# Peptides against a protein of PDB entry 5HOI: the designs that were tried, part 305

Target 1, 351 residues: chain A of PDB entry 5HOI
Amino acid sequence: FRYMPFSPAGTPFGFTDRRYLTMNEVGYVSTVKNSEQYSITVSFFDVGRFREYHFEDLFGYDLCFLNEKGTLFGQSKTGQIQYRPHDSIHSNWTKIIPLQAGERITSVAATPVRVIVGTSLGYFRSFNQFGVPFAVEKTSPIVALTAQNYRVFSVHYSQFHGLSYSLSELGTSSKRYYKRECPLPMSLPNINSDMKKDANLDYYNFNPMGIKSLFFSSYGDPCIFGSDNTLLLLSKWRSPEESKWLPILDSNMEIWKMSGGKETTDIHVWPLALAYDTLNCILVKGKHIWPEFPLPLPSEMEIRMPVFVKSKLLEENKAILNKKNEIGADTEAEEGEEDKEIQIPVSMAAE

## One batch from the design tools (peptide; made by RFdiffusion4, then SolubleMPNN)

Design b1_p28_1_s4 (from b1_p28_1, 15 letters changed)
Fold by OpenDDE base, seed 1:
Structure b1_p28_1_s4 (fold): chain B 351 residues (1-351), chain A 28 residues (1-28)
Amino acid sequence: as target 1 above (351 residues)
Amino acid sequence: DERLEKILEERRKKLAKEAEEKKKKREE
């Protein structure tokens, strides 16, 4: 196992010279390799509110976090971070995070008021928006971070305990925990089943945890989207005893419904954000599970509790088909491998 | 990969030295 730099909805280079460092509801940050340099472009979905900008990256930033006020960049090996406000009124700042031998920055997050750096040794470093440090805390190894306003959602990994999460608030004077290193009920990527496709191996090497993205919803609830393509939302986190993860969207089920019950192996959901009751996402078509260039327009998917397990629907449809075949046994069934379109009940396609 | 690691290590050493020089200049 190797700690890899994580950014929300970041993509690997694959066989290309370009990748997305991060993407969310605000926009997308791309990097292009130019010999020994990188060209970084910060692009926005709301072109009326923000102007696209680019700069030459001599450091090879491999960590990124985009918000409505600026972009945070990080270099996992060197410990360099840079904050670039979108508004030219505010100055860019650069800082070096002290790293121990073998330590890596694994994730960075930025809000209009806080900058957070997490490391492979579990150093949690907090700063204000100007790069002034507040505190250094030792936690379990950090593998992912996101933040909204003063709140931080952190994912931790232990070889002994697996995945855990924390939810904290970084006030002016103190850090408050709502959740502290609680078990995260997310499945890790299954190397044996999923790695049969070379593209999945490339993605696994880029992101061994399979966390495609994590964000806060518009209501301020922590969300995580894993390798199983299920969106998990942390409900009732203000009440420690009542807090639970809700599987609010099975994106594989939604793709299956959208495809009329066809097994589509070439359509993938790439999560951006959760706004109200809709997942903002990129629908990716192709060999890779991640978006390529150019970036498709974002799509919206309505969140639904997976009431229907695909396996049960498949079993019920097989049982209905077997009963039809037992009644029809007297006519010469030419064994045409008709691609048996599993008819989704019209009631489920119209809801 | 190795060439990129070497470049990153050289840059880390340079930045560490510059940070130490800036620290010394603030303590003078």
Scores: peptide ipSAE 0.008, ipTM 0.342, DockQ to the pose 0.007
Fold by OpenDDE base, seed 2:
Structure b1_p28_1_s4 (fold): chain B 351 residues (1-351), chain A 28 residues (1-28)
Amino acid sequence: as target 1 above (351 residues)
Amino acid sequence: DERLEKILEERRKKLAKEAEEKKKKREE
C-alpha cells in the first residue's frame, strides 16, 4: 500500500497533460503540465462573483482545496503549502511543513478561518487563514481531509483496523472531538473485481482508497462518496451514541432509473457537493469514471431521504418548536445560532 | 405523501432563504 495525495474530486492525468486538482460547488482547479512547469487555473461556476485566474507552478502542486475565499495548494513530497486568496486585498503566503523521512502530506483543507494539513504518519497540523500555527496532534495516518468553518472531517487508515473517521472543531483555545477515530463503514475498492478495466486500474493507482470526494453538506453534516458510488451522510453527530452513517443516495441505482432500467456502463456520477436535498455533481459520459476536458456543466441529483427520516425530522422539529413556544413565554432566551440540525432519523429499514 | 413533500419543500425554501440572509449579513 502507498499513501497517495488526496484532494476532493481530484482527477488523474491518465494519458493526458492535464487534470483537475480539485473541484466542488465553488469551482474547479486544473493543472496543465508544460515540460518541467505546471500552469494552474482556478475557475469558478459563479463567473459573476469570481474572476478566473492562472499562475505558473514551479513546485508541482499535487494537493489542492478550494473555498469561497481562497485556494490552498500543497506539494506532498516537499511539504510546501501555498494559500492564495481570490481577493487581491489579501497576500498569498507560502510555508514549508516539516516532514520526516518518507512522510508525505496526504491531504489539505482550508476554510476562511482555518488551514489543515494531514500526513501519512498521522500528523494533524492546524493553522489560521494567515498560516499562523495552532497545534500539532498525532493521530492515525490521515488519508483525506475536508473542512467547513471551524469543523474538520478527517479520514484515517490503519493496515490493522481499516478506515476510520474523526469529526472535530478547531476553536481558538482547543480542539473538540465530536467523533474520534470511529470505524468508517465504507468499502475499499476491490482490486480483483473492479480492475478488469484498465481505466479502473489507473484510477486505483491515483486513489487507492476509492474516496472520490468528501465534503460537508449545506447543513454542516459530513458526507463521503466512495468507490461504490454511494453517498454516505453522518447524521446526529452531536449525539455520539445516536450518530450513524446514512446511505442517502445510490448513484448507480439513480443512473439505472434515469436510463429506463438499462445497465449504462458509460455514465458516471462525479460528486461536487450536497446542497439541501440535491447532490451537485458532474455526469461523466465515456470510458473514464472521472471528468475530462472540457468540464461538463454541473447536474443536480435528488437525494432519496428515507420517508421515515422525513417523518421523524418533522416530529423532532415540531417537538423543538413546541418546546420553544412553551419556553418562549417568559425568558428572552438568546437566539443562539440553533444549528437546525436536520436530524435525519435512523430507520432505513431495508425494504 | 404530497403534503409531507410540500412541508419539506417549504422548510427547504425557508432554510435556503435564512442561509442567504446570513451570507448577505456577513458580506455587509
Scores: peptide ipSAE 0.000, ipTM 0.270, DockQ to the pose 0.033
Fold by OpenDDE base, seed 3:
Structure b1_p28_1_s4 (fold): chain B 351 residues (1-351), chain A 28 residues (1-28)
Amino acid sequence: as target 1 above (351 residues)
Amino acid sequence: DERLEKILEERRKKLAKEAEEKKKKREE
């Protein structure tokens, strides 16, 4: 197994000279190879709030995290990190993270108040927004990080125990754990079944954990979107005994419904963020499961509990069609089957 | 195919309109 640099919703280069380093609800960060250099562009969906900016990257940043106040960049091999505020009033800062032989930065996260660096050896490094260090903690190997305000959602990997997660709060004086290296009920990519397409192998080599993205919801709940294209939300995380992962969206099911029950192998959901009851995402059409250039406009998908199996819906739809054909009524297809999905009450997600 | 493209286009138009409305509210 090889630890790879992870950024939320980051895309591989593939056969191109360009990729997305990260994307979320705020915007998207792209990098283009220019001979020995990279040109990085930070773009925003709200063009009225922020101005797009670019800079030359001499270091080859392969890690990125975007928030409403700035962008954190990292180089997985050298340990260099750079924070760039979107506002020109605040200065950029650069720091080198000390790495051991073979250690890699695997993920970085930034909030307006914290910077977090995770490594392949399980070093968890915390900083303030100005790059002043708080602490270094040794954890299980970190494969992914996200953060909101003072909260950090970390994903860990062990060869013996598989995936685990932690949820912590980085106060001024101490780190508090709400969850500490608890089992994460997410399936790893199946190398044998999913690798039938070369594009899937390229993505697996870029992201062997299959974590397309992780983020906090608008309510502050940890969310993860894996290779199975299911959005998981951590409910009741404030109560350690009641905490559970909720499968709040099967995006493959939603695409299948939107296609009118046709198997579409060319449409993919690329997750950005969860806002209230909607997944903000890019709907990708094409050979690759990730967005290409130019970036399509974001789409919203309503979150729903996956109550229905495709086979049952196909049987019910066939039974309804057969009954309609027997009755000879040109009754318009009532949209009424969408109402049978149990929406998770927003209260149950946020508790 | 066509129904999905229509739904996608309607959602894109909605999001674009909401982004423009948010832009106007910040310029006022």
Scores: peptide ipSAE 0.008, ipTM 0.336, DockQ to the pose 0.025
Fold by OpenDDE base, seed 4:
Structure b1_p28_1_s4 (fold): chain B 351 residues (1-351), chain A 28 residues (1-28)
Amino acid sequence: as target 1 above (351 residues)
Amino acid sequence: DERLEKILEERRKKLAKEAEEKKKKREE
């Protein structure tokens, strides 16, 4: 296993000179390789609120977090971070995070009030929006971060324990934990089954945890979208005893329904944010599971509990077909083409 | 939190009921 720099909904370069460093409901950050330099563009979905801007990146920023007030950049190897406000009122600032030998910045997050840096050695560094440090805490190795206001959702990795998560609040004087290194019930990418396609291997090398994104919902609930394309939401996190992960969307099931029960291998959900009861996402069409250039317009998917397993629906549809054939045994066997269209029950297609 | 949980619980109840009704209609 190698610690890779993680940014929410970041994409690999693949065979191209360009990638998305991050994307969410606010916008998307792209980087284009130009010889030894990079050109970074910060683009917004609401073009009326913010003007797109670009700059030259001499450092090769591989970490990014976009919020409504600014963009945080980081370089995983050098420890350099840069915060760029979207407004001209506040100045950009740059800082070097001290890294030990072999330590990497694995993730960065920024809110209008906090900047967070997580490392492969589990150093959790907190700053205000001006880069003034608050604290350094030692945790389990951090693989992903997101933040909303004062709250931080961190994902940790142990070779022995797998994935864990923390939910914390970064007050002015102290860090409070709501959850501290609790088990995260997310499946890791299965190298043996999924890596038959070169594109999946390239993505795995970019993101070995398979965390496509993590964010807070509009209600302030931690959300994570893994390699299984299931959106998990942490419910009742304020009540430790009642706290649970809810699979609120199986995007593979939703795509399968949208296709009329056809196996579609060319449509992929790329998560951006959860607003109320809709997943804001990019519907990716193509060979790669991630969006390419140009970025498609965001789509909304209604969150739904995956009550039905595709396999059970298939078994039941086969059983219905077999029963129809047993009842139909007295009338002429028209060799009607076995149209492999798995009839989605009409009540699943109409919702 | 509470609003989203209510929405999710209502949807879960709806989907569970629809699943049971579908199962019952297949056993009849």
Scores: peptide ipSAE 0.000, ipTM 0.255, DockQ to the pose 0.110; fails the geometry check

Design b1_p28_2_s1 (from b1_p28_2, 10 letters changed)
Fold by OpenDDE base, seed 3:
Structure b1_p28_2_s1 (fold): chain B 351 residues (1-351), chain A 28 residues (1-28)
Amino acid sequence: as target 1 above (351 residues)
Amino acid sequence: MSVIEKFRADKSLQEEAKELLKKIKELK
């Protein structure tokens, strides 16, 4: 296994000179190769609130985290990090994270009040927004980070134990754990199924965990979107005994429903954020499971627990069609090519 | 395909996605 730099919803270069370093509900950060240097652009969805900016990157930043106040960049091999406030009133700062031989920064996160660095050896480093260090903690190897306010959601990987997660709060004096290296019930990419398309091989070489993104919901719940395209939400995390992962959206099922029950292989959901009851995402059309350039406008997908089975819905629709044909044998064949939209039963909200 | 033709194709896809999202909202 190789630890790779992870950023939320980051994309590979593939066969291009450009990629997205990260994207979320705030915006998207792109990098373009220009000979031995990179040009980074920080773009925003709310163009009235934020001004797009760019800069030349001589370091080859491969880690990024975007928030409403600034952008954190990192270089996985050198240990360099840079924070760039969106507001020009606040100064940029740069820091070198000390790395051991073979250690990599695997993920970075930033909030308006905290900067977090995670490494392949499990060093968890915390800073304030000005780059003043708080603490260094040794954890299991970190593969992904996200943060909201003072809270950090970390994903860990062990060759023996698989995926685990932690949920912590970074106060001024101490780190509080709500969850500490608990098992994460997320499916890893299946090499035999997911890599059958050469186009997906590039993605899993870039992101071997298949974590497309992780974020906090608008309510402050940890969310993760894996290679299975299922959105998991950590419910009741304040009560350690009651806390559980909820599959709140199967995006493959929703795409299948939206296609009228046709198997589509060219539409992909790329997660950005969870706002209330809607997944903000990019609908990607094409061979690649990740968005290319230009970035499509974000779409909203309503969260729904995956209670339906495709086979049952297809059987029920066949049964309805057969009944219609038995009843309709007596009425003249108006050859209306009624698009056989699968009537999806209204999910009775389980009370 | 020119950059403009790609942009038009992407715009038509965005309109189609908006219409699909509108139909999904009307199915509520």
Scores: peptide ipSAE 0.000, ipTM 0.313, DockQ to the pose 0.022
Fold by OpenDDE base, seed 2:
Structure b1_p28_2_s1 (fold): chain B 351 residues (1-351), chain A 28 residues (1-28)
Amino acid sequence: as target 1 above (351 residues)
Amino acid sequence: MSVIEKFRADKSLQEEAKELLKKIKELK
């Protein structure tokens, strides 16, 4: 196993000279390889609120986090981080994170008030928005970070214990844990099933954990979207005994429903954010499970608890079709039973 | 309205609704 740099909804280069470093509801950050240097572009979905900007990257930033106030960049091997406010009134700052031999920055996160750096050795480093350090904590190896305001959602990996998560609040005086290295019930990529498609091998080499993204919902709940294309939401996290992960969307099931019950392998959900009851996402068409260039327009997908099983829906629809055929009414449509659109009942929303 | 303009309009309404709910809870 190798710790790889993770950024929310980041894409691999594949066979191209360009990739997305990160994307979310604010915008998307792209990098283009130009010989020995990179050109980074920070693009926004609200062109009225923000202006797109670009700069030359001589360091080869492989970590990124975008928020409404700025962009954090990181270089996983050198330990360099840079924060770039979107507003020119605020100064850019650069810092070197001290790394041990073989240590890598694995993830970075930034809010308008906090900067967080996580490493492959489990160093959790916190800063204010000006790069002033608060604390260094030793945790289990960090593989992913996201943050909203003062809250941090961290994912940890141990070869012995698998995936765990923490939810913490970074106050001015102290760090509070709501959850500390609790088991994360997320499926890891299955080498035998998920990697059989050559197009997926490049992605899992880039992102071995298969975490497509993690974010906070508009309500402030931790969300994670794994290789199984299921959106998990951490509910009731303020009550330690009541806290649970809810599978609020099976995107493969929703794509199957939208296709009229046809198995499709050319449509993929790429998660951006959760606002209210709607997943903001990119619908990717083609062989690759990640968006290419140009970026498609974002789509909205309503969250639905996976109450229905495909097999049951198929059995029920077969039973309905067989009953209709026994009643002898529509004899003329001998067009093959396989092409009939399946009537799918409306699934319940997540509570 | 783009999907994103709708998403932002919705986010501003949520902040307003959260502040209103906070005020309603402080009045009870």
Scores: peptide ipSAE 0.006, ipTM 0.304, DockQ to the pose 0.032; fails the geometry check
Fold by OpenDDE base, seed 4:
Structure b1_p28_2_s1 (fold): chain B 351 residues (1-351), chain A 28 residues (1-28)
Amino acid sequence: as target 1 above (351 residues)
Amino acid sequence: MSVIEKFRADKSLQEEAKELLKKIKELK
């Protein structure tokens, strides 16, 4: 297994010279490879609030985290990190994270008050927004990080124990755990099914864990979106014994509903954020499961527990169709092979 | 209302809708 640099909703280069380093509800960070250097652009969805900016990257940043106040960059191999405030009032800062032989920065996160660096050896490093270090903790190997305010959601991987997660709060003097290396009930990418399409191989080489993104909801609940395209939300995390992961959206099921019950293989959900009860996402059309250039406008998808089994809906619709055909048998209406859209119950239709 | 509260509300609505669908199935 190889630890790869992870950034929330980051995309591979694929066959192109450009990729998204990260994207979320604030915006998207792109990098373009130009010979020996990279050009980074930080773009925003709210163009009235923020101004797009670009800079030349001589280090080849492969880690990124965007927030409302700035962008954190990292280089997984060299250990270099850079924080760039969006405003010109605050100065950029650069720091080198000491790495052991073979150690990589695997993920970075930044809030307006904290900077977090996680490594393949499980070093968890915390800083303030000015790059002043607080602490270094040794954990299980970190594969993904996100943060909101003082809270950090970390995903860990062990070859022996699989995926685990931690939820912590980085106070001024101490780190508090709400959850510490608890099992994460997320499926890893199935090599046999998901990798059969060459287009997906590039993605899983880029992101072996299949974690498309992780974020905090607008209510401060940890969310993760895996290779199964299911949005998991950590509920009741303040109560250790009551805490559970809820599958709050099966995006494959929602796409199937949106397509009138047709199996589509060319539409993909790319998660950005969870705002209230709505997943902010990019609807990707095409061969790749990740957004290409230009970035489509964000879409909203209402969260719905997958209470209905697709097979039962198909059986019920078949039964309704058969009953309609039995009642309609007295009228010689020509059976035009009309592509009868599956009537999704109104309670299940995305409004 | 937290996402969990809205989700509980939506779950209650989905349970109500499921009970309504069950009642509609029992009426047919």
Scores: peptide ipSAE 0.006, ipTM 0.292, DockQ to the pose 0.047
Fold by OpenDDE base, seed 1:
Structure b1_p28_2_s1 (fold): chain B 351 residues (1-351), chain A 28 residues (1-28)
Amino acid sequence: as target 1 above (351 residues)
Amino acid sequence: MSVIEKFRADKSLQEEAKELLKKIKELK
């Protein structure tokens, strides 16, 4: 196992010179390799509120976190981090995180009030938005971070204990834990099933945990989207005894329903954010499970508990078809098999 | 068409698709 730099909804280079460092509801950050340098572009979905900007990256930033106020960059090996406000009022700042031999920054997160750095040795470093340090804590090895306001959702990995998570609040005087290194009921990528497609090998080499993204919902609930394409939401986290992970969306099941019950292998959900009752996502068409260039427009998918079993839906549909055929056997009307292909929105059919 | 106008257009298509899925579910 190798600790890799993680950013929410980040993509690999694959066979290209470009990738997304991160994407969410605010926008997307891309990097293009140009010889020994990188060109970074910070793009936004709300072009009326924000202006796209670019800069030359001499450090090879491989970590990124985008919020409504700025972008945090990190270099996993060197320990360099940079915060770039979107406005011109606040200055950019750069800092070097001290790393031990073989230690890497594995994830970074930023809110308008906090900057968080997590490492492969479990160093959790907190800063204000100006890069002033608050504390250093040693935890289990950190593999992913996200943050909203003062709250931090961290994912930890141990070779002995698997995945765990923490939910904490970074006040001015102290860190409060709502959850501390509790078991995370998320499946890891299965090498034998998930890697049968060579196209996925590049992704799992880039992201061995298969965590496509993690974020806070609009209600402030921790969310995670794994390799199983299930959106998990941590409910009732304020009540430790009642707190549980809810599978609020099986995106493979929703794609299967949208395809009229056809097994599709060329449509993939790429998670951005959870806004109220809708998953903001990119619908990816093609061989790769991640979005390529140009980025498709975001889609909204309604959250639904995966209560339906494919077999039952197929049996019910078969029973309905058989009843229609029994009723239709007395009327010779060639109502052709209008396989009502549920029209995949024209935006996905034309590209 | 701005990215916002395209996003709004896609949202309207998604709402229509939701209504169509609802109608298909009510017809079954």
Scores: peptide ipSAE 0.000, ipTM 0.372, DockQ to the pose 0.028

